# Ledger of designs, part 94: peptides against a protein of PDB entry 4DOW

Target 1, 157 residues: chain A of PDB entry 4DOW
Amino acid sequence: TFSWVGRPLPNRKQFQQMYREICMKINDGSEIHIKVGQFVLIQGEDNKKPYVAKLIELFQNGAEVPPKKCARVQWFVRFLEIPVSKRHLLGRSPPAQEIFWYDCSDWDNKINVETIIGPVQVVALAPEEVIPVDQKSEETLFVKLSWNKKDFAPLPP

## One batch from the design tools (peptide; made by RFdiffusion4, then SolubleMPNN)

Design b2_p22_7_s1 (from b2_p22_7, 12 letters changed)
Fold by OpenDDE base, seed 1:
Structure b2_p22_7_s1 (fold): chain B 157 residues (1-157), chain A 22 residues (1-22)
Amino acid sequence: as target 1 above (157 residues)
Amino acid sequence: MNYSEWLEKNAEKAGELAAKKR
């Protein structure tokens, strides 16, 4: 189950209550708190692997009946999600932990919080920085570049 | 491990977490 943490934030959006943090309760009774700005894994479609996203907004959408707990996200893509015919544009074989900032607007960036699987660590690196392969970083994802369905580019500021 | 192997491992972990949600 998901529940809001704290009081709604001031906002001007009609029919929306904005929040800074959400609590995900799991079956053992423990709680995982997720905040705006953190990265999460999102449930994949069909047999697809989980998506990676950064939480931009957390809000209750009062325009829907009943109101739904939602999030607005910035999508990231895995290398294997990029069409085979385009992968060569990277010019290198990426390490297993590299993901890419999805720089397109064709994907709906509003999700139901119920699709959130859990948090994941994502670290932004400069292009010249080497992605570590040690055990400490094994569960960390790294992003250097964006992908706009046409080419790779430096990561947006 | 290679990319595919990492993805599989990550997906498995995600699946386990998803199964624990309430």
Scores: peptide ipSAE 0.054, ipTM 0.629, DockQ to the pose 0.124; fails the geometry check
Fold by OpenDDE base, seed 5:
Structure b2_p22_7_s1 (fold): chain B 157 residues (1-157), chain A 22 residues (1-22)
Amino acid sequence: as target 1 above (157 residues)
Amino acid sequence: MNYSEWLEKNAEKAGELAAKKR
């Protein structure tokens, strides 16, 4: 189950209440708190390939009955999610831990919070920085570039 | 670690987390 943490933020949008934090209740009774700005794994078309996203907004959609807990996200893509014909544009073979900022508007960036699997660590690196490949960083994802379906580019500011 | 290994590890973690959701 999901529940809001804290009071609603000031908001000018009709039928929406904005929040900074949400609590995910786990069946063993423990709780995971997720905040705006953190990165999460989102359930994909299959459970074997979750999507990576950054939480931009957390809001309750009051236009629906019953109201739904939603999030607006910034999507990331993995290298093998990029079309085969375009992968060569990177000019290198990325490590498995590298993801890319998805710089397109064709994807719906509104999700139901129930699709959130859990938090994940994502670290932004400069292009010249080397992605550490050790056991300690094995669960950390790294982003250096954006992908706009046409080419790779430096990360947006 | 290659992509397939990463996917397998991530899928396992995702499955575990999903199974624990209430």
Scores: peptide ipSAE 0.142, ipTM 0.725, DockQ to the pose 0.126; fails the geometry check
Fold by OpenDDE base, seed 4:
Structure b2_p22_7_s1 (fold): chain B 157 residues (1-157), chain A 22 residues (1-22)
Amino acid sequence: as target 1 above (157 residues)
Amino acid sequence: MNYSEWLEKNAEKAGELAAKKR
């Protein structure tokens, strides 16, 4: 189950109450708190592998009946999600831990929080920095570049 | 471990976590 943490943030958006943090309660009774700005894994469609996203907004959508707990996200893509015909544009074989900032608007960036699987660590690196492969970074994803369906580019600010 | 194997392992772990969601 998901529940809001804290009081709603001031906003002018009609039918929306914005929050900074949400609590995800799992079967063993433990709780995972997720905040705006953190990264999460999102359930894939049709048994696809989970998507990676950064939480931009957390809000309750009062326009729906019943009201839905939602999030607005910035999507990331895995290398294997990039069309085969375009992968050569990277000019290198990326490590499995590398993801790319999805610099497109063709994906709906509004999600139901129920699709959140859990948090994941994502670290931004400069293009010249080496992605570490060690015990500490085993479950960490790294982003160096954006993908805009045409080419790879340095990360947007 | 290659990229594909890592992805599969990652997906499996995510699936396990998803199965524990309340």
Scores: peptide ipSAE 0.065, ipTM 0.645, DockQ to the pose 0.124; fails the geometry check
Fold by OpenDDE base, seed 3:
Order: sequence, then C-alpha cells, then structure tokens
Structure b2_p22_7_s1 (fold): chain B 157 residues (1-157), chain A 22 residues (1-22)
Amino acid sequence: as target 1 above (157 residues)
Amino acid sequence: MNYSEWLEKNAEKAGELAAKKR
C-alpha cells in the first residue's frame, strides 16, 4: 500500500498534485519512506532483474479516474542490458555493481508507484575512481557514465 | 563479485520486499 507523506507541493501542472515523499506500508505494519531524488528498484518482467531508477517527481494524476499515484523517473541500465554489438564501446569489463545513466527519451519515464519494489543505494563516481567491493558496498550500485544507445559518455550535468 | 552473485543478492532483497508489500 502506498500513501502520500506530507502536504502537496505548489501545483506546477494541471490536474496534478505534487509530493515530496511517499510511504510504502508493508505487511508487518512497518513503513518505508521514499523521497524525490532517491533511487529505487522497479519491477521488471521478473523480480530477479529489477530496473534501477531515480525518482524525479512524485505526483497524483488527477486526469485519471480514479486518480493514480505516479512517479517520473530517470532510468539506469545494466551493462548486460546493452546490445552485445555495442558493449565493446566501453573498452573494459565493468564490475557487476556498475550501472549507466540512460540518456535517451525513447523510454516512458512515467510509472505507477505500485511498481516500486523498494529503495536502493546508487553512488556517482568519477571515471577514474575505482568501484569498491566490500561488505558495506555489496548492495550498492555505482554509476560513472551515461549510455545514449550510440556510445558511452560522461554523466549529464 | 560476479554478475550472477549480484543478481542473487538483489533478487533476494527484492523478493523479500515484494513479499512484504501490502
């Protein structure tokens, strides 16, 4: 179950109520709060390979009946999701924890919040920085570059 | 850690969270 946390932000768009935070209620009665700007796992075809996204907006879409709780996201991709023929463009074999900023507009970036599995930690690194792998970082994802379906590049500003 | 190990860990976490969702 998902519910809005706090008061709606000033309306920026017609038929939309904007929010800063959403609450996920789980079966044991505990709550997980997720805010705009945080990273989440989104349900894929199966739960073994969830998608990674950054929350850009949280909003209730009043144009729909009944209104739906939605999010606008920035997508990330895993190396093995990139076409085989283009993987060589990276010039290296990335660690399993590396993901890439998806710099394309062809993917729908509007989701239903019900597809959110939970939060995940993502850390941005400079290209020359080494991705650490230890007990504390084993569940952390790291991003150095963007992918625009043509080539890899430094992260967008 | 290889990709398979990463997937297993993330799948476990995702599964646990998904199972607890109301």
Scores: peptide ipSAE 0.058, ipTM 0.632, DockQ to the pose 0.121

Design b2_p22_7_s2 (from b2_p22_7, 16 letters changed)
Fold by OpenDDE base, seed 2:
Structure b2_p22_7_s2 (fold): chain B 157 residues (1-157), chain A 22 residues (1-22)
Amino acid sequence: as target 1 above (157 residues)
Amino acid sequence: MNYSEYLKKHEEELSKLAEKKR
């Protein structure tokens, strides 16, 4: 179950109500609050790891019947999601915790909030910084570079 | 909890109908 937190934000988009925060109630009855700007895991395909995304907008789409709770996201991509033929372009073997900023617009970046699994910690690092692999950070994902389907590049400013 | 434990905790959420965005 997903519920909006707070009042709608002022906006000019017809049939859309924008919000800053949403509350998700999970199976054990606990509640998790997620805000715009935070990172989340999105359910993937069968037998696939969840997708990683940053929440850019939270909005209710009133153009649909019934209205749907949606989000606009910035996608990230795991190394194993990159085509095998292009993985060599990274020039190194990344740790499992590394993800990449997806720098393309060909993917639909509008999702239903019901596909959100939960929050995840993502930390941006400089290229020269080492990704820590310890007990404290084992659930944390790290991003150093972007991927635009052609090559890797430094993160956008 | 670690990442594996997190995924296990949300197994039911993962089993929901996936909306393909890619």
Scores: peptide ipSAE 0.026, ipTM 0.610, DockQ to the pose 0.103
Fold by OpenDDE base, seed 4:
Structure b2_p22_7_s2 (fold): chain B 157 residues (1-157), chain A 22 residues (1-22)
Amino acid sequence: as target 1 above (157 residues)
Amino acid sequence: MNYSEYLKKHEEELSKLAEKKR
């Protein structure tokens, strides 16, 4: 289950209550708190692997019936999600931990928080920085570049 | 390790986490 942490943030948006933090409760009774600005894994469709997203906003959407706990996200893409015909544009073989900032607006950036599988660590690196590939870093994803469906580019400012 | 191998390796962990959430 998911529940809001803290009081709603001051806003004037009709039908929306903004929050800074949400709590994900696990079956064993433990709780995981996720905040705006953190990264999460989102459930894939059917047999698809989880998506990676950065939480931009957390809000209660009162426009829906019943009201839904939602998030606005910045999407990231895995290398394997990039069309085969375009992968060569990277000019290198990325490590397994590399993801890319999705620099397009064609994707719906609103999600239901119930689709969140859990938090994930994502680290932004400069292009010249080396991505560590070891056991200690296996659970960490790294981003150096953006992907806009046409080419790779430096991360947006 | 390529990305396919990475995802496969963590598939079980991700599945377990998804099952445990409520």
Scores: peptide ipSAE 0.026, ipTM 0.587, DockQ to the pose 0.124; fails the geometry check
Fold by OpenDDE base, seed 1:
Structure b2_p22_7_s2 (fold): chain B 157 residues (1-157), chain A 22 residues (1-22)
Amino acid sequence: as target 1 above (157 residues)
Amino acid sequence: MNYSEYLKKHEEELSKLAEKKR
C-alpha cells in the first residue's frame, strides 16, 4: 500500500498533484518513506535483477480514472542490461555494484509507484575514483559513467 | 518483510507493470 505523505506541492501541471514523499506500507505493517531525489529499486522483468532509478517527481495523475500514484524517474542501467556487443566499450570489467546513468529518452520514465520495491543507496563517483572503504557496502551501488546506447561517457552535470 | 520477500510476493503483478514501461 502506498500513500502520500504531506500536502501537495504547488505546481502548474493540469490534473496533477505533486508530492515530496510517499509512504510504502508492507505486509508486516512496517512503513518505508521514500522521497523525491532518492534512489529506488523497480521490479524488473522475469529473471532479471530489479531496475535502478532516481525519483524525480512524485505525483498523482488525475487524468486517469481512478487517479494513479505515479513517479517520474531517471533510469540507471546495470552492466548486464547493456547489449553484449557493446560491453567491451567500457574497457574494463566493472564490479557488480556499478551502474550507469541511462542517457536516453527511449525508456518511459513514468512509473506506477506500485512497482517500487524499496529504496537503495547509490553513490556517484568520478571515473578515476576508487570506491572508498567507508562507503563500501554490498548493498550500495555506484555510478561513474553514463550510457547513451552508443558509448560510455562521464556523468552529466 | 525484506525486499526479497516483497519482490517475490508481488513479482507477477509488478513485472507486468514494469514491462509496460521498458
Scores: peptide ipSAE 0.028, ipTM 0.566, DockQ to the pose 0.115; fails the geometry check
Fold by OpenDDE base, seed 3:
Structure b2_p22_7_s2 (fold): chain B 157 residues (1-157), chain A 22 residues (1-22)
Amino acid sequence: as target 1 above (157 residues)
Amino acid sequence: MNYSEYLKKHEEELSKLAEKKR
């Protein structure tokens, strides 16, 4: 179950109500709050390999009946999601914790909030920085580069 | 740690989170 937290933000879109935060209620009755700007895991075909995304906008789509709770996201891609034939372009074997900024517009960046599994920690690093593998950072994902379906590149500004 | 080991280690946690979501 998902519910909006707080009042809608002022926006110029007639049929959309914008929010900063959404509450996800789980079966045991506890609540998880997720805010714009945070990173989340999104349900995929394989429940054990969720997609990674950054929340850019949270909004209710009033053009639908009933109104739909949606999010606009920036996608990230895991190394194993990149075509096998192009993985060599990275020039190294990335650790399991590394993800890449998806720098393409061919993917739909609008999702239903019901597809959100939960929050995840993502940290941006410079290309020369080493990804830590200690227990504290074991569940943290790291991003150094972008992927645009053709090559890897430094992160966008 | 490779990707498979990473997923295996967190499999239970991810599964529980998914099951509890509503």
Scores: peptide ipSAE 0.024, ipTM 0.561, DockQ to the pose 0.117; fails the geometry check

Design b2_p22_7_s3 (from b2_p22_7, 15 letters changed)
Fold by OpenDDE base, seed 3:
Structure b2_p22_7_s3 (fold): chain B 157 residues (1-157), chain A 22 residues (1-22)
Amino acid sequence: as target 1 above (157 residues)
Amino acid sequence: MNYSEYLKKNEEKAGKLAAEKR
């Protein structure tokens, strides 16, 4: 179950109520709060790994009946999600924890919040920085580059 | 830890969270 946290933000968009935070309730009654700007795992297709995304907006779409709780996201891609024919362009074998900023507009960036699995930690690094591997960083993802379906590039500003 | 092992751990975590959602 998902519910909004706090009051809606001042918004000029018709039929949309913007929020800063959403609450995900778990079966045991505990709650996980997720805010705009945080990273989340999104449910993948059947038998597929979850997608990684950064939350850009949280909003209720009042144009729909009934209103739906939605989010706009910035997508990331895992190395194995990149076409086999293009993987060589990276010029190296990436660590398991590395993901890439998806720099394309062909993917729908609107999701239903119910597809959110949970939060995940993503850290941006410079290309020359080493990805740490320890117990604390075991489940942390790291991003150094963007992917635009043609080549890898430095992260967009 | 290789990529497959990493993904497996993440899947387990994601699975638990998904199963506990209401």
Scores: peptide ipSAE 0.178, ipTM 0.787, DockQ to the pose 0.120; fails the geometry check
Fold by OpenDDE base, seed 1:
Structure b2_p22_7_s3 (fold): chain B 157 residues (1-157), chain A 22 residues (1-22)
Amino acid sequence: as target 1 above (157 residues)
Amino acid sequence: MNYSEYLKKNEEKAGKLAAEKR
């Protein structure tokens, strides 16, 4: 179950009420609060593994009947999601924890919040920084580069 | 662990969380 936390934020978008935070309630009664700017795992399509995304906006879409709780996201892509023929363009074997900023607009960046599986930690690093491999970082994903379906590039600012 | 193993681990975690969603 998903519910908004707090009151709608001021905005100029017709039929949309924006929020800063959403609450996901789990079966054991515990609650997970997710805020704009955090990273989440999104349910994969078909038999695909969960996607990684950064939450950009949380909003109620009043244009829908009934209104839907939605999010706008920035997508990330896993190395194994990149076509085999283009993986060599990275020029190295990425560590297990590396993901890439998806620098394309061909993916719909609007999702239903019900597709959110849960939060995940993502840390941006400079290209020269080494991805740590320790107990603390075991569940953390790291991003250094973007992928635009043609090549890898430094992270956008 | 390698990349595939890491993905599998995270998928399992995600699956568990998804199953627990109310």
Scores: peptide ipSAE 0.078, ipTM 0.676, DockQ to the pose 0.125; fails the geometry check
Fold by OpenDDE base, seed 4:
Structure b2_p22_7_s3 (fold): chain B 157 residues (1-157), chain A 22 residues (1-22)
Amino acid sequence: as target 1 above (157 residues)
Amino acid sequence: MNYSEYLKKNEEKAGKLAAEKR
């Protein structure tokens, strides 16, 4: 179950109410709050590993019947989501914790919040920085580069 | 709630979502 937290933000978009935060209530009744700007895991397709995304906007789409709780996201891609024929362009074997900023618009960046599995920590690193492997970072994903379906590049601003 | 429990709950949620998509 997902519920909005707080009052809707000022917005002139017709049929849309924007929010800063949403509450995810899980099976045992506990609650997890997720805010705009945080990173989340999104349900993958057919047993695929969950997608990673940054929440850019939380909004209720009143144009749908019934109204849908939605999010606009910035997608990230895992190395294994990149075509095999292009992986060599990285020039290295990335650790499992590394993800890449998806610098393409071919993916719909609107999702239903019901597809959110939960929050995840994502940390941006400079290209020269080493990805930590300690216990604190074990659950953390790291991003150094973007992927635009053609090549890897430094992170966008 | 530790991380292991969190992962388990997320896995359960993922499983339910996957089942609903089938």
Scores: peptide ipSAE 0.062, ipTM 0.650, DockQ to the pose 0.099
Fold by OpenDDE base, seed 2:
Structure b2_p22_7_s3 (fold): chain B 157 residues (1-157), chain A 22 residues (1-22)
Amino acid sequence: as target 1 above (157 residues)
Amino acid sequence: MNYSEYLKKNEEKAGKLAAEKR
């Protein structure tokens, strides 16, 4: 179950109410609050790892009946989601915790909040920084580069 | 909920919408 937290933000879109925060209720009754700017795991196909995204906007789409709780996201991509024929362009074998900023507009960046599994920690690193592999970073994902379907590039600012 | 629990939830709750958006 998802519910909005706080009052709608001022916006110029007539059929959308924008919010800063949403509450996700878990099966055990606990609640997780997620804000714009945070990173989340998005439901994927069966037996596939969840997708990773940064929340850009949270909004209720009043143009739909019934209204739906939605989010606009910046996608990230896992190495194994990169086409096999292009993986060599990275020039190295990345650790499992590395993800890439998806620098393309061909993917739909609008999601239903119901597809959110939960929050995840994503840390941006400089190219020369080493990704740590310890208990502290076990559930943390790291990003150094972007992927634009043609090549890898330095991370956008 | 930890990452392992996230993965389990993902497997138990089939979702096609996210995949179709890519």
Scores: peptide ipSAE 0.106, ipTM 0.711, DockQ to the pose 0.095; fails the geometry check

Design b2_p22_7_s4 (from b2_p22_7, 11 letters changed)
Fold by OpenDDE base, seed 5:
Structure b2_p22_7_s4 (fold): chain B 157 residues (1-157), chain A 22 residues (1-22)
Amino acid sequence: as target 1 above (157 residues)
Amino acid sequence: MDYSKWLKENEKKASELAAKKR
């Protein structure tokens, strides 16, 4: 279950109440707080790894009945989510921990918070930096490049 | 999303992460 934390932020859009933080209750009964600006794992399709996203906004959509708790996100994409025919454009075999900034607007960036699995750490690296592959970094995802459905590109400075 | 803002924030996080690994 999900519940809002704190009072609503000043309204920016009609029928939307914006928040800075949300609380998710997990299976063991414990609670995890997630804030705007943090990275999260989103439930994927069957037999697929979770999607990765950064939370941009948290809001309750009052235009729907009943109101839904939603988030606006910046998407990242896993290498295996990229079409097989285009993977060669990377020019290397990425480690499993590498993700890419999705630089397209064709995906809906609004999600239901109920699809959030939990928080995840995402760290940006310079192109020349090596992605650490050790036990301490296994839970961390790394991003060096963007993907725009056509090619990979360095992240802008 | 603003790349520059995100990058700056992540640089800090990267530094913090690196410090924890030291």
Scores: peptide ipSAE 0.019, ipTM 0.573, DockQ to the pose 0.027
Fold by OpenDDE base, seed 3:
Structure b2_p22_7_s4 (fold): chain B 157 residues (1-157), chain A 22 residues (1-22)
Amino acid sequence: as target 1 above (157 residues)
Amino acid sequence: MDYSKWLKENEKKASELAAKKR
């Protein structure tokens, strides 16, 4: 179950109420608060790892009946989500913790908050920096490059 | 999104993570 935290933020978008924070209730009854700007895991297909995204906006879409709780996101992509025929363009075998900034507009960046699994830590690194593999960083994801469906590139300045 | 802001935030997180490992 998802519920808004706090009052709606001032906005000029008709039929949309924007929020800064949402509360996610877990099966055990505990609550996790997620804010705009945080990274989240989005439910993927069966037997697939979750998608990774950064929350840009949290909003209720009042144009729908009933109103839906939605989010606008910046997508990241896992190496194994990249087409097999293009993976060689990276020129190396990335660790499982590496993800890539998705630099394309072909994917819908609007999601239902119900697809959110939970928060995740994402850290940006320079290409020459080494990804740590200790227990504390085991569940941390790292991004060095962007992917635009054609090639890998340094992250935008 | 504002990548510059995002980058700064993540650099800070990286530094904090590195400090915790030391």
Scores: peptide ipSAE 0.013, ipTM 0.403, DockQ to the pose 0.026
Fold by OpenDDE base, seed 1:
Structure b2_p22_7_s4 (fold): chain B 157 residues (1-157), chain A 22 residues (1-22)
Amino acid sequence: as target 1 above (157 residues)
Amino acid sequence: MDYSKWLKENEKKASELAAKKR
């Protein structure tokens, strides 16, 4: 169950109300609050690992009947989500914790909040920095590069 | 999205994470 936290933010967009925070109630009755700017795991397809995204907007879509709770996201991509024919372009075998900034606009960046599994920690690193493998970082995902369906590139400063 | 803006925000997170490891 998802519910808005707080009052709608002022905005100029027609047919939508924007929010700063949403509450996700899980099975044990506990609540998880997710805010704009946080990273989340999105339900995957075909038994694949969840997608990774950064929340950039939370809004209620009033153009639909009934209104839907939605989010606009910046996508990240896992290495295994990249076509096999293109993986060699990385030139190395990435650790499981590495993800890539998806630098394309072909993916729909609007999601239903119901697809959110939960929050996840994502940290940006310089290309020369080593991804830590200690227990404290095991649940953290790391991004060094972008992927634009053509090649990998360092994240611009 | 603005890469630079995002990176700046993540630098803070990285620093916080590093501090937790110390």
Scores: peptide ipSAE 0.015, ipTM 0.418, DockQ to the pose 0.027
Fold by OpenDDE base, seed 4:
Structure b2_p22_7_s4 (fold): chain B 157 residues (1-157), chain A 22 residues (1-22)
Amino acid sequence: as target 1 above (157 residues)
Amino acid sequence: MDYSKWLKENEKKASELAAKKR
């Protein structure tokens, strides 16, 4: 169950009520608050790892009937989501924790909040920095590069 | 999208994480 936290933001778009925070109630009754700017895991396809995204906007879409709780996101892509024929362009074998900034507009960046599995930590690293691998860091994802369906590129400073 | 802004925001987190690992 998802519910809005706080009042709508003052600058409303037509048919949209924007919020800063949403509450996710999980099965054990506990609540997780997720804010704009945080990273989340999005439900993937069957038997596949969830997608990774950064929340850009949280809004209720009043244009739909019934109104839907939605989010606009910046997508990230896992290495295994990249076509096999293009993985060699990275020039290295990335650790499982590495993700890439998806630099394309072909993906719909609007999602239903019901697809959110939960929050996740994403940390940006410089190219020379080593991804730490320990028990606690296993849940943290790291990004160094962008992917635009054609090539990898360094993230601008 | 402007990932430069995003990168700047996350640099702090990266530094904090690195410090904890040292």
Scores: peptide ipSAE 0.015, ipTM 0.430, DockQ to the pose 0.026; fails the geometry check

